# Peptides against a protein of PDB entry 9IZ0, part 204

Target 1, 345 residues: chain A of PDB entry 9IZ0
Amino acid sequence: ITCLGSNGHTYKQLVKGGNDDLRQDAVMEQVFEQVNGFLRSYRKTSQRNLSMRTYKVIPLALKTGVIEWVQDTIPLGEYLDSAHKVYHPKEWSLSTCRKLIAEKQMEDLETRLKVYDLVCRHYRPVFRHFFLESYADPVQWFTTQTNYARSTAVASVLGHVLGLGDRHGQNILIDKTSGEVIHIDLGIAFEQGKKLPVPECVPFRLTRDVVDGMGITGVEGVFRRCMEFTLETLRREEDSLLSVLEVLRYDPLFSWLISPLRRMKKQKMQLENFNQPESGNITTDASRDPKIQRNNVSGESEAERAILKVRQKLSSTLSVEASVGELIRIAQDPSYLALMFCGWS

## One batch from the design tools (peptide; made by RFdiffusion4, then SolubleMPNN)

Design b2_p20_8_s4 (from b2_p20_8, 12 letters changed)
Fold by OpenDDE base, seed 4:
Structure b2_p20_8_s4 (fold): chain B 345 residues (1-345), chain A 20 residues (1-20)
Amino acid sequence: as target 1 above (345 residues)
Amino acid sequence: MVRKKSATEEQLELLEELLK
């Protein structure tokens, strides 16, 4: 829809109808706005304009809402699939890579590592080309690549601390003007990604293509330093951040657990990538919404455990540099990436 | 034969142009 604002400007809005509860996205965007306040208050982060890019979410009803239309964006996964066909037309398709990883999902780690390495040899990184194609001017190229590395660093720290899941290439938008990343579909938080059919084992997405977009310095340039400054800011504002999360503990609309329906939907989407659509009309009459008596008692205990995990991730037991170094190491470790649904790009 | 520069060499040249 297009809305006319009181300022006379027209705003394009996305009306999302479906099975996803936009209340979780709206709450996570509010947490990001509070964190953006902390990043603006701290000199090391404010001087670099470090922020988590946000978008407006207005939940209207269960599974229905209005989302701000993020103009001039492309999903990372859409760009990578198109660019890979152009730059590496003799390499494997994304569907071939997904199939091979999926066929070996139940095998041992050694077998999964061999398949991951094979996929990596037949699907090379291309995300550097986004910046080279879009920004022929060296100043614009460097500025947008720097903005990408900065925004990815902020999103990586926040994604780890808040335990954001489902960080696949379709849930990460790239702004074609600024080079900034925009994270969407925030309904898997507080490590609930570990409860997916394919568990998320990495703290954030730092795949080969995510690194390739950082240019020749990879993670050792702007990205690492901006992660350090972001984590330093969050450790300083620990009590403020925990106070924001404690308010959510008592929000009856916020779910600290992945909904069984969302888990099943993600399971089906992962399985449908395996099987050709045999047109079996399994009319699973999903009309029995079990009145899951949300035992409120189970929600409070999960919220408490989630807040305790956030506090543990903000612990000053290790230096900021050591903590960031370990996060970067784990996020790039083939032993974790080989276990992921799409760890190669 | 103009060797098609690697994307890394193109980035290095663009960076060197930005630093001049």
Scores: peptide ipSAE 0.007, ipTM 0.406, DockQ to the pose 0.014
Fold by OpenDDE base, seed 2:
Structure b2_p20_8_s4 (fold): chain B 345 residues (1-345), chain A 20 residues (1-20)
Amino acid sequence: as target 1 above (345 residues)
Amino acid sequence: MVRKKSATEEQLELLEELLK
């Protein structure tokens, strides 16, 4: 829809209806706004303008709301699919790579690693070209690539701490103006991604293409340092962050568990994405609402476990540098990436 | 005098119509 603001400007908005609880997206955006407050309060993060990019979510009903249309963006996965066809026209298609990974999804780790390596050799990183083709001015190129590395670092730490799931290339937008990442579809949080049919084994998305976008230094330099500063800030604000999450514990509208419907929908989308090219048509199939009796007692125990897990991730048992080093290592480990739906790009 | 609905009221009605 297009809305006329009280300021006389027209705003495009996405009306999202169906089985997706936009209240979860709205709550996660509020948590990101609080975290952005913490990042502005500390010199090390404020001097670098470190923030999680947010978008406005206005829930109108239990399953319906208005989402801000993020202008001048492209899904990371859409860019990568187009760029691989342009820069590597003799390599395998994304559909070929997906098919080969899918055909081996039930095989042992050794077989899956061999297929992952084979796919990686026939589908080389291209995301550096986003910055090279979009920004002819060297200052704009350097600035946007730096903003990308910074925003990816913030999103990686915060995504790990909050246990954000479903971080595929269609749920990560790139701002064509700033180079910053915008994370969308926040309905899988607090490690509920591990409960998906294809469990999420990585703390955040740090695939070869995500790293290629950081330029010649890869994860070393801007990205690593910005992860360290972000984690240092979140450790300092642990009690503040936990207090925000405790308010959500008592929100009867917030779901600490992935809904069975959302799990089935993501399972169906994963299975359909094996058989069809990504036509990004969000088919809002209005399938009948089974009355999910929320057992309140199970929700409170899951909230407590989620908050405890956030506290454990913020533990000062390891240095910031050691913790970030281990997160980067795990996020790039082929033994985890080979288990993912699209761990190669 | 038909009060011109505010742009907000017209949008709310359009939203309510899209949500039906």
Scores: peptide ipSAE 0.000, ipTM 0.273, DockQ to the pose 0.018
Fold by OpenDDE base, seed 5:
Structure b2_p20_8_s4 (fold): chain B 345 residues (1-345), chain A 20 residues (1-20)
Amino acid sequence: as target 1 above (345 residues)
Amino acid sequence: MVRKKSATEEQLELLEELLK
């Protein structure tokens, strides 16, 4: 929809309807705004303007809401698909790569690693070209690439701590003006991505293209340092962050579990992405909502487990540097990446 | 004891040959 603001400007807004509970997205955006307060208050993060990019989510009902349209953005996956065709026209198509990984999804780790390595040899990173194409001025190029690495670092730490899932290329927007990342569709949090048909086993998205966008230093430059400062800030503000999450524990509208409907929709998409291009507004008229007797007891136990996992991820048992080093290692480890959904590569 | 290549290893080798 297009809305006229009180300032006389027209704003595009996305109306989302169906089976997606936008209350989770709205709550996660509130948590991100609190975290942005911590990042602004801490010298090491404020000096670098570290923030999680947020957008407004207004839930209207259980299954409907309005989302702010983030202007001047492109989905990471849309850019990458287009750029691979331009820069590597002799390499495999994304559809071929996805097919090969999906065909071997039920095979052993050794087989899946061989397929993943083969795909990697025939589908090379291109995301560095986003910055080279978009910014002819060297200062703008360097600034936007730096902003990308910074925003990706914040999103990676926060995504790990909050257990954000479903971080595929369509759920990550790139701001064409700043180079910053914007994470959308936050309905899989608190490690509920591990409950998908293909479990998410990496802490955040750090694929070869995500690294290629960081430029020649890759993860060892701005990215690692900004992850360290972000994690240091979150450890310092642990009690404040946990207090925000405890308020959500008592919100009867907040679901600490992936909804059965969202799980079924993701399962269906994971099965159907074999056969059809992304164009279909599938209005699934799933009229039979089984009366899920929400045993209130199950929700509290899941919230407590989620908060406990957040606390465990903020543990000072390892140094910030060691913790970040391990997260970066796991997020790039082929033995984990080869186990991911075919749309992850 | 010649490890029989798994049917998957044979398919991967065939794929690598088709792509040379």
Scores: peptide ipSAE 0.000, ipTM 0.302, DockQ to the pose 0.025
Fold by OpenDDE base, seed 3:
Structure b2_p20_8_s4 (fold): chain B 345 residues (1-345), chain A 20 residues (1-20)
Amino acid sequence: as target 1 above (345 residues)
Amino acid sequence: MVRKKSATEEQLELLEELLK
């Protein structure tokens, strides 16, 4: 829909209907707004304009809502698929790479590492071309690449601390004006990504293409330093952040667990990405929501475990530099990436 | 090799200051 704002500007909005509970997205956006308050209060983060980019989510009912359409954006995965065809037309297709990884999903780590290496050799990074194509002016090019590295650093720290899952290339938008990243579909948080059919075992997405977008310095520049300043700010504001999360513990509308329906939908989307789109209108008349009695007792214990894990991730046992260094190492480790869906892109 | 990292860090800090 298109809405006319009180300021005379027209805003496109996505009306999302169906089985997706937008309340979780709305709550996560509120957490990001609070964190953006902490980032603005701290000199090292405010001087760099560090923020998590947010979008407005208005839940209208349990399964319906309005999402702000973020103007002038492209999904990272959409750009990468198009750019790989242009810059590497002799390399393997995205579908070929996905198929080979899927065919070996049940194999041992050694076999999966060999397939991952093989795919990586036949599907090279291209995301640096986004900045080279979009910004002919050297100052704009450098500014937007810097904004990308900064925003990716903030999103990486927050994604780790809050345990954001389902961070595939379609859930990460790139702002074409600023170069900043915008994370969407926030319905998998607090490490529930580990409960997906393909478990998420990295702290955040730091794939070869995500790094290629940072330019010549890769992770060893603006990105690392901005992660350090962001983590330093979150450690300083630990009690404030935990207090925001404790409010969610008592929200009966917030789900600390991935829904079985969302898990099945993700499993189906993973399988459909391997099969050609048979245009079969499988009207899954999933009209029978079994009243799964939410054992309320299980929800409180999972909320407590989630908050405890956030506190553990904010621990000062290691320096900020050591903690960020380890997170960057794990996020780029082939032994983790080879186990993940699209860990090669 | 340590001195070249510091010079790139200083250049990146100077560039971050020029972009403020």
Scores: peptide ipSAE 0.006, ipTM 0.350, DockQ to the pose 0.012

## One batch from the design tools (peptide; made by RFdiffusion4, then SolubleMPNN)

Design b2_p21_1_s1 (from b2_p21_1, 7 letters changed)
Fold by OpenDDE base, seed 3:
Structure b2_p21_1_s1 (fold): chain B 345 residues (1-345), chain A 21 residues (1-21)
Amino acid sequence: as target 1 above (345 residues)
Amino acid sequence: KELEERKKAFEKLLEELEKKE
């Protein structure tokens, strides 16, 4: 829909209907607005304009809402698939790489590491080309690449602390004007992504293409320092952040459990990406429903555990530098990336 | 048996891709 504002500006809005609970997304955007308040209050973060990019979500019903249309954006995964075909036309297709990783999903770590290495050799990073193609002026190029590294650092810290899952290339938008990242589909929070059929093993997405977009310094310099300043700010505001999350503990609209429908949709998307339609009548013998231990964990007990994990992640037991160093190491570790559905790009 | 046939089809696909370089 298109709305005319009282200021005479025209705003495009997306009406979303279906099976997705937009209340989860709306609540997470409100948490990010509060965190952006903390980032503006501290000199080290405010001087760098550090923020999580947000978008407006208005839930109208259980599964219906209005989302702000984010103009001038592209999904990271859409850009990368197109750019790989242009810059590396002799390399493997994304579908080939996905098939290879999928076929070895049930193998041991050693076999999965060998397949991951092989895929990495036949599917090289290209995301640096986004900045080189989009910004002919050297000042715009440097500014947008810096904004990308800054916004990715903020999103990485928040993604770890709040346990944001499902951060794949279709859930990350790139703003073509600023170079900033925008995270969408926020319905998996507080480490609920570890309960997916393919569990998320990394604290945030820091794949080879995510790093290639940071330019010649990679993770060293702007990205690392902005993660450190963001984590320092969140540690200082721990009580304020936990107070915001305690309000959500008692919010009857917020679900501390993954929706069965969202779980089925994510599981189906994972399975459909594994099953190219070979025309074989796979009689899905529905009898081997893996006993999903419906641990009748009360939503309250999940909320309490989630808040406790946030507190643990904000612990000052390690320095900010040591904590960020370990997070960057884990996020880039082939032993975790090889276990992901798409850890190579 | 089906898993082993998929492994063999995979190895063959790899050899065909390596021969195109």
Scores: peptide ipSAE 0.000, ipTM 0.226, DockQ to the pose 0.051
Fold by OpenDDE base, seed 4:
Structure b2_p21_1_s1 (fold): chain B 345 residues (1-345), chain A 21 residues (1-21)
Amino acid sequence: as target 1 above (345 residues)
Amino acid sequence: KELEERKKAFEKLLEELEKKE
């Protein structure tokens, strides 16, 4: 829809209806706004304009709401699919790569690594071309690539600390004007991505294409340094961040657990992308084994565990540099990426 | 003080979200 603002400007808005509870997205966007406040308060982060890009979410009812339409954006996955066809027309299709990874999903790590390497050799990174195509002026190119690396660094630290899941290429938008990343569909947080049918094993998305967009330095330079400054800020504001999360602990509208509906939706989307016939016997009917004590782990106990994990991720036991170094290593490790739904791009 | 102000701003926003449902 297009709305006329009180300022006389017209704003496009996406009305999202269906099965997605936008309240969780709205709450996570508010956590990001608080974190953006912390990032503005410290010289190292404020001098670099470090922020998590946010969008306005207005829940209208259960499962309906208005999302601010982010103008001039493209999903990362949409750009990559299109660009890959242009720059590498003789390489494998995204569907072929997905199929091969899926066919080997139940195999050992060695087999999965071999398939991942094979896919990587037949699906090369292209995301650097986004900046080269979109910005003919060298200053704009450098600025937008820098903004991309900065925004990706902030999103990577926050994504790790808050345990954001489902960070696939359709849930990451690229702003064509600024080069900044915008994370959408925030319904999988606090490590609930580990409960997906394909468990998430990486702290954040740092695939070959995500790195290719950082230019010749890759993760070294702007990205690494901005991760360090962001983590340093979050460690300083640990008590502040934990206090914000404690408010959510008592929010009856906030789900600390992945909803069965979201899990089923993601499972269907994964199965459809795998072209696997519905073997009708994957009854995700965890309801039928009466010996699975539904430990009604109170939403409170899951909130406490989530907050404890956030505190652990903010621990000063390791230096900021060592912590960021390990996060970057794990996020790029083929042994984790080979286990992911789409770890090659 | 700033933490309490941020907390109150967040609580107020949650209440505003709840009042729109």
Scores: peptide ipSAE 0.009, ipTM 0.340, DockQ to the pose 0.016
Fold by OpenDDE base, seed 1:
Structure b2_p21_1_s1 (fold): chain B 345 residues (1-345), chain A 21 residues (1-21)
Amino acid sequence: as target 1 above (345 residues)
Amino acid sequence: KELEERKKAFEKLLEELEKKE
């Protein structure tokens, strides 16, 4: 829909209907706005204009609402698929890469690493071309690439701390004007991504294309430093952040657990991305509902565990530099990326 | 060639801006 704002501007808004928990997105966006307050209050982060890009979510009812359409954006995955076809027309298709990774999903780590490496050789990074194509002016090119690295750093720290899952290339938008990243579909948080059929094992998305977008320095520059400043700010504001999360503990509409329905939806989407249209009716007999023991872990006990994990991630036991260094290492580790649904791009 | 010149201009701008931060 298009809404006329009180300022006379027309805003495009996406009405989401269906089973998507827009309340979860709205709550996570509220957390990001609070974190953006902390980033603005701290000199090292405010001087760099560090922020998590947010979008307005207005939940109208359970599972329905209006999302502000982020204008002038493109999904990272959409850009990358198009750019790979242009710059590397002789390389493997994204579909071929996905198929090979999927076919080996049940194999040992050694086999999965070999397949991941093979895919990486046949699907090279291209995301640097986004900046080279989009920005003719060197200052704009620099500014936008810097904004990309900065915003990716903030999102990476926050994504780790809050345990954001489902960070695939369709859930990461690139702002074509600023170069900043915008994370969408925030309904997998507090490490619930580890409960997906393909468990998430990286703290945030730092794939080869995500790094290629940072330019020649890769992670060793603006990105690393901005992660450090962001983590330093969050450690400083730990009690403030935890107080915000404690409010969510008492929100009866907030789900600390991935819903079985959302898990099944993501499972279907993962499977559908593997099914070429030619292979017939695999009636996945949904009748084998594994009795997920509803361990009656009260929603309160899961909230408490989630908050405790956030506190642990903000621990000052390691330096900011050591903590960021380890996060960057893990996020780029082939042993983790080879286990991901799409760890190569 | 133009890409390489842009890269060099960028590296130089990076170094200058990193010195100002």
Scores: peptide ipSAE 0.015, ipTM 0.446, DockQ to the pose 0.013
Fold by OpenDDE base, seed 5:
Structure b2_p21_1_s1 (fold): chain B 345 residues (1-345), chain A 21 residues (1-21)
Amino acid sequence: as target 1 above (345 residues)
Amino acid sequence: KELEERKKAFEKLLEELEKKE
């Protein structure tokens, strides 16, 4: 919908209805605003304008709400699919790559690594072209690429600490004006991504295209340093961050667990992306709802475990530099990326 | 003190979200 604001500006708003709990998105956006407060409080982060980009979520009911339409954005995955066809028209299609990875999903790590390497050789990174195409002015190019690396660093640290899952190319928007990343669909947090049919095994998305967008230095320089400053800030504000998360422990509306419906919807999307559109009425006989025994793991026990995991990730046992170095290593490790649904792009 | 004010602001935001249901 398009609404006229009280200020005379027109705002596009997305009305979501259905099975997506917008309250979880709204709560996570509030956590991000608190973290943005911490980032503004410290010289190393404030001097660089480090922030998690947020969007307004107004829940209207249990399953409905209004989301602020982020203008001038594109999903990362949409840009990459389009750009790959332009810059590498002789390489494999995204569908071919997905099919090959997926056909080997049940194979051993060695086989999956061989297929991942094969896919990587036939699907090269293109995301550097986003900045080259969008910004003819060298100063604007450098500024937007720097903003991209900074925002990706903040989102990577915060996404790791909060255990944000489902960070696929459709849930990461690129702001065409600033070059900043905007994370959407925040309904998989606190490591619930490990409970997906294809478990998430990376701390954050740092695929070859995500790195290619950082320019010639890749992860080195702006990205690494901004991760370090962000993690340093979150370690200093550990008690503040944990106190914000403790409020959620007592929120009866906040789900610390992935909803069975969301898990099933993702399982279907993963399976349907394998089948070419044969028009076969797969009457999904909804009757075999596997009675997932709701093990009454008290929501409180899951909240406590989630908060403990956040505390563990903020541990000062390793230096900030060592911790960031290990996170960057793991996020780029082929042994993890080969296990992902789309680890090559 | 600032932590308690931030916590109260967050609790109040949660209550305002709950009241819209």
Scores: peptide ipSAE 0.008, ipTM 0.350, DockQ to the pose 0.016

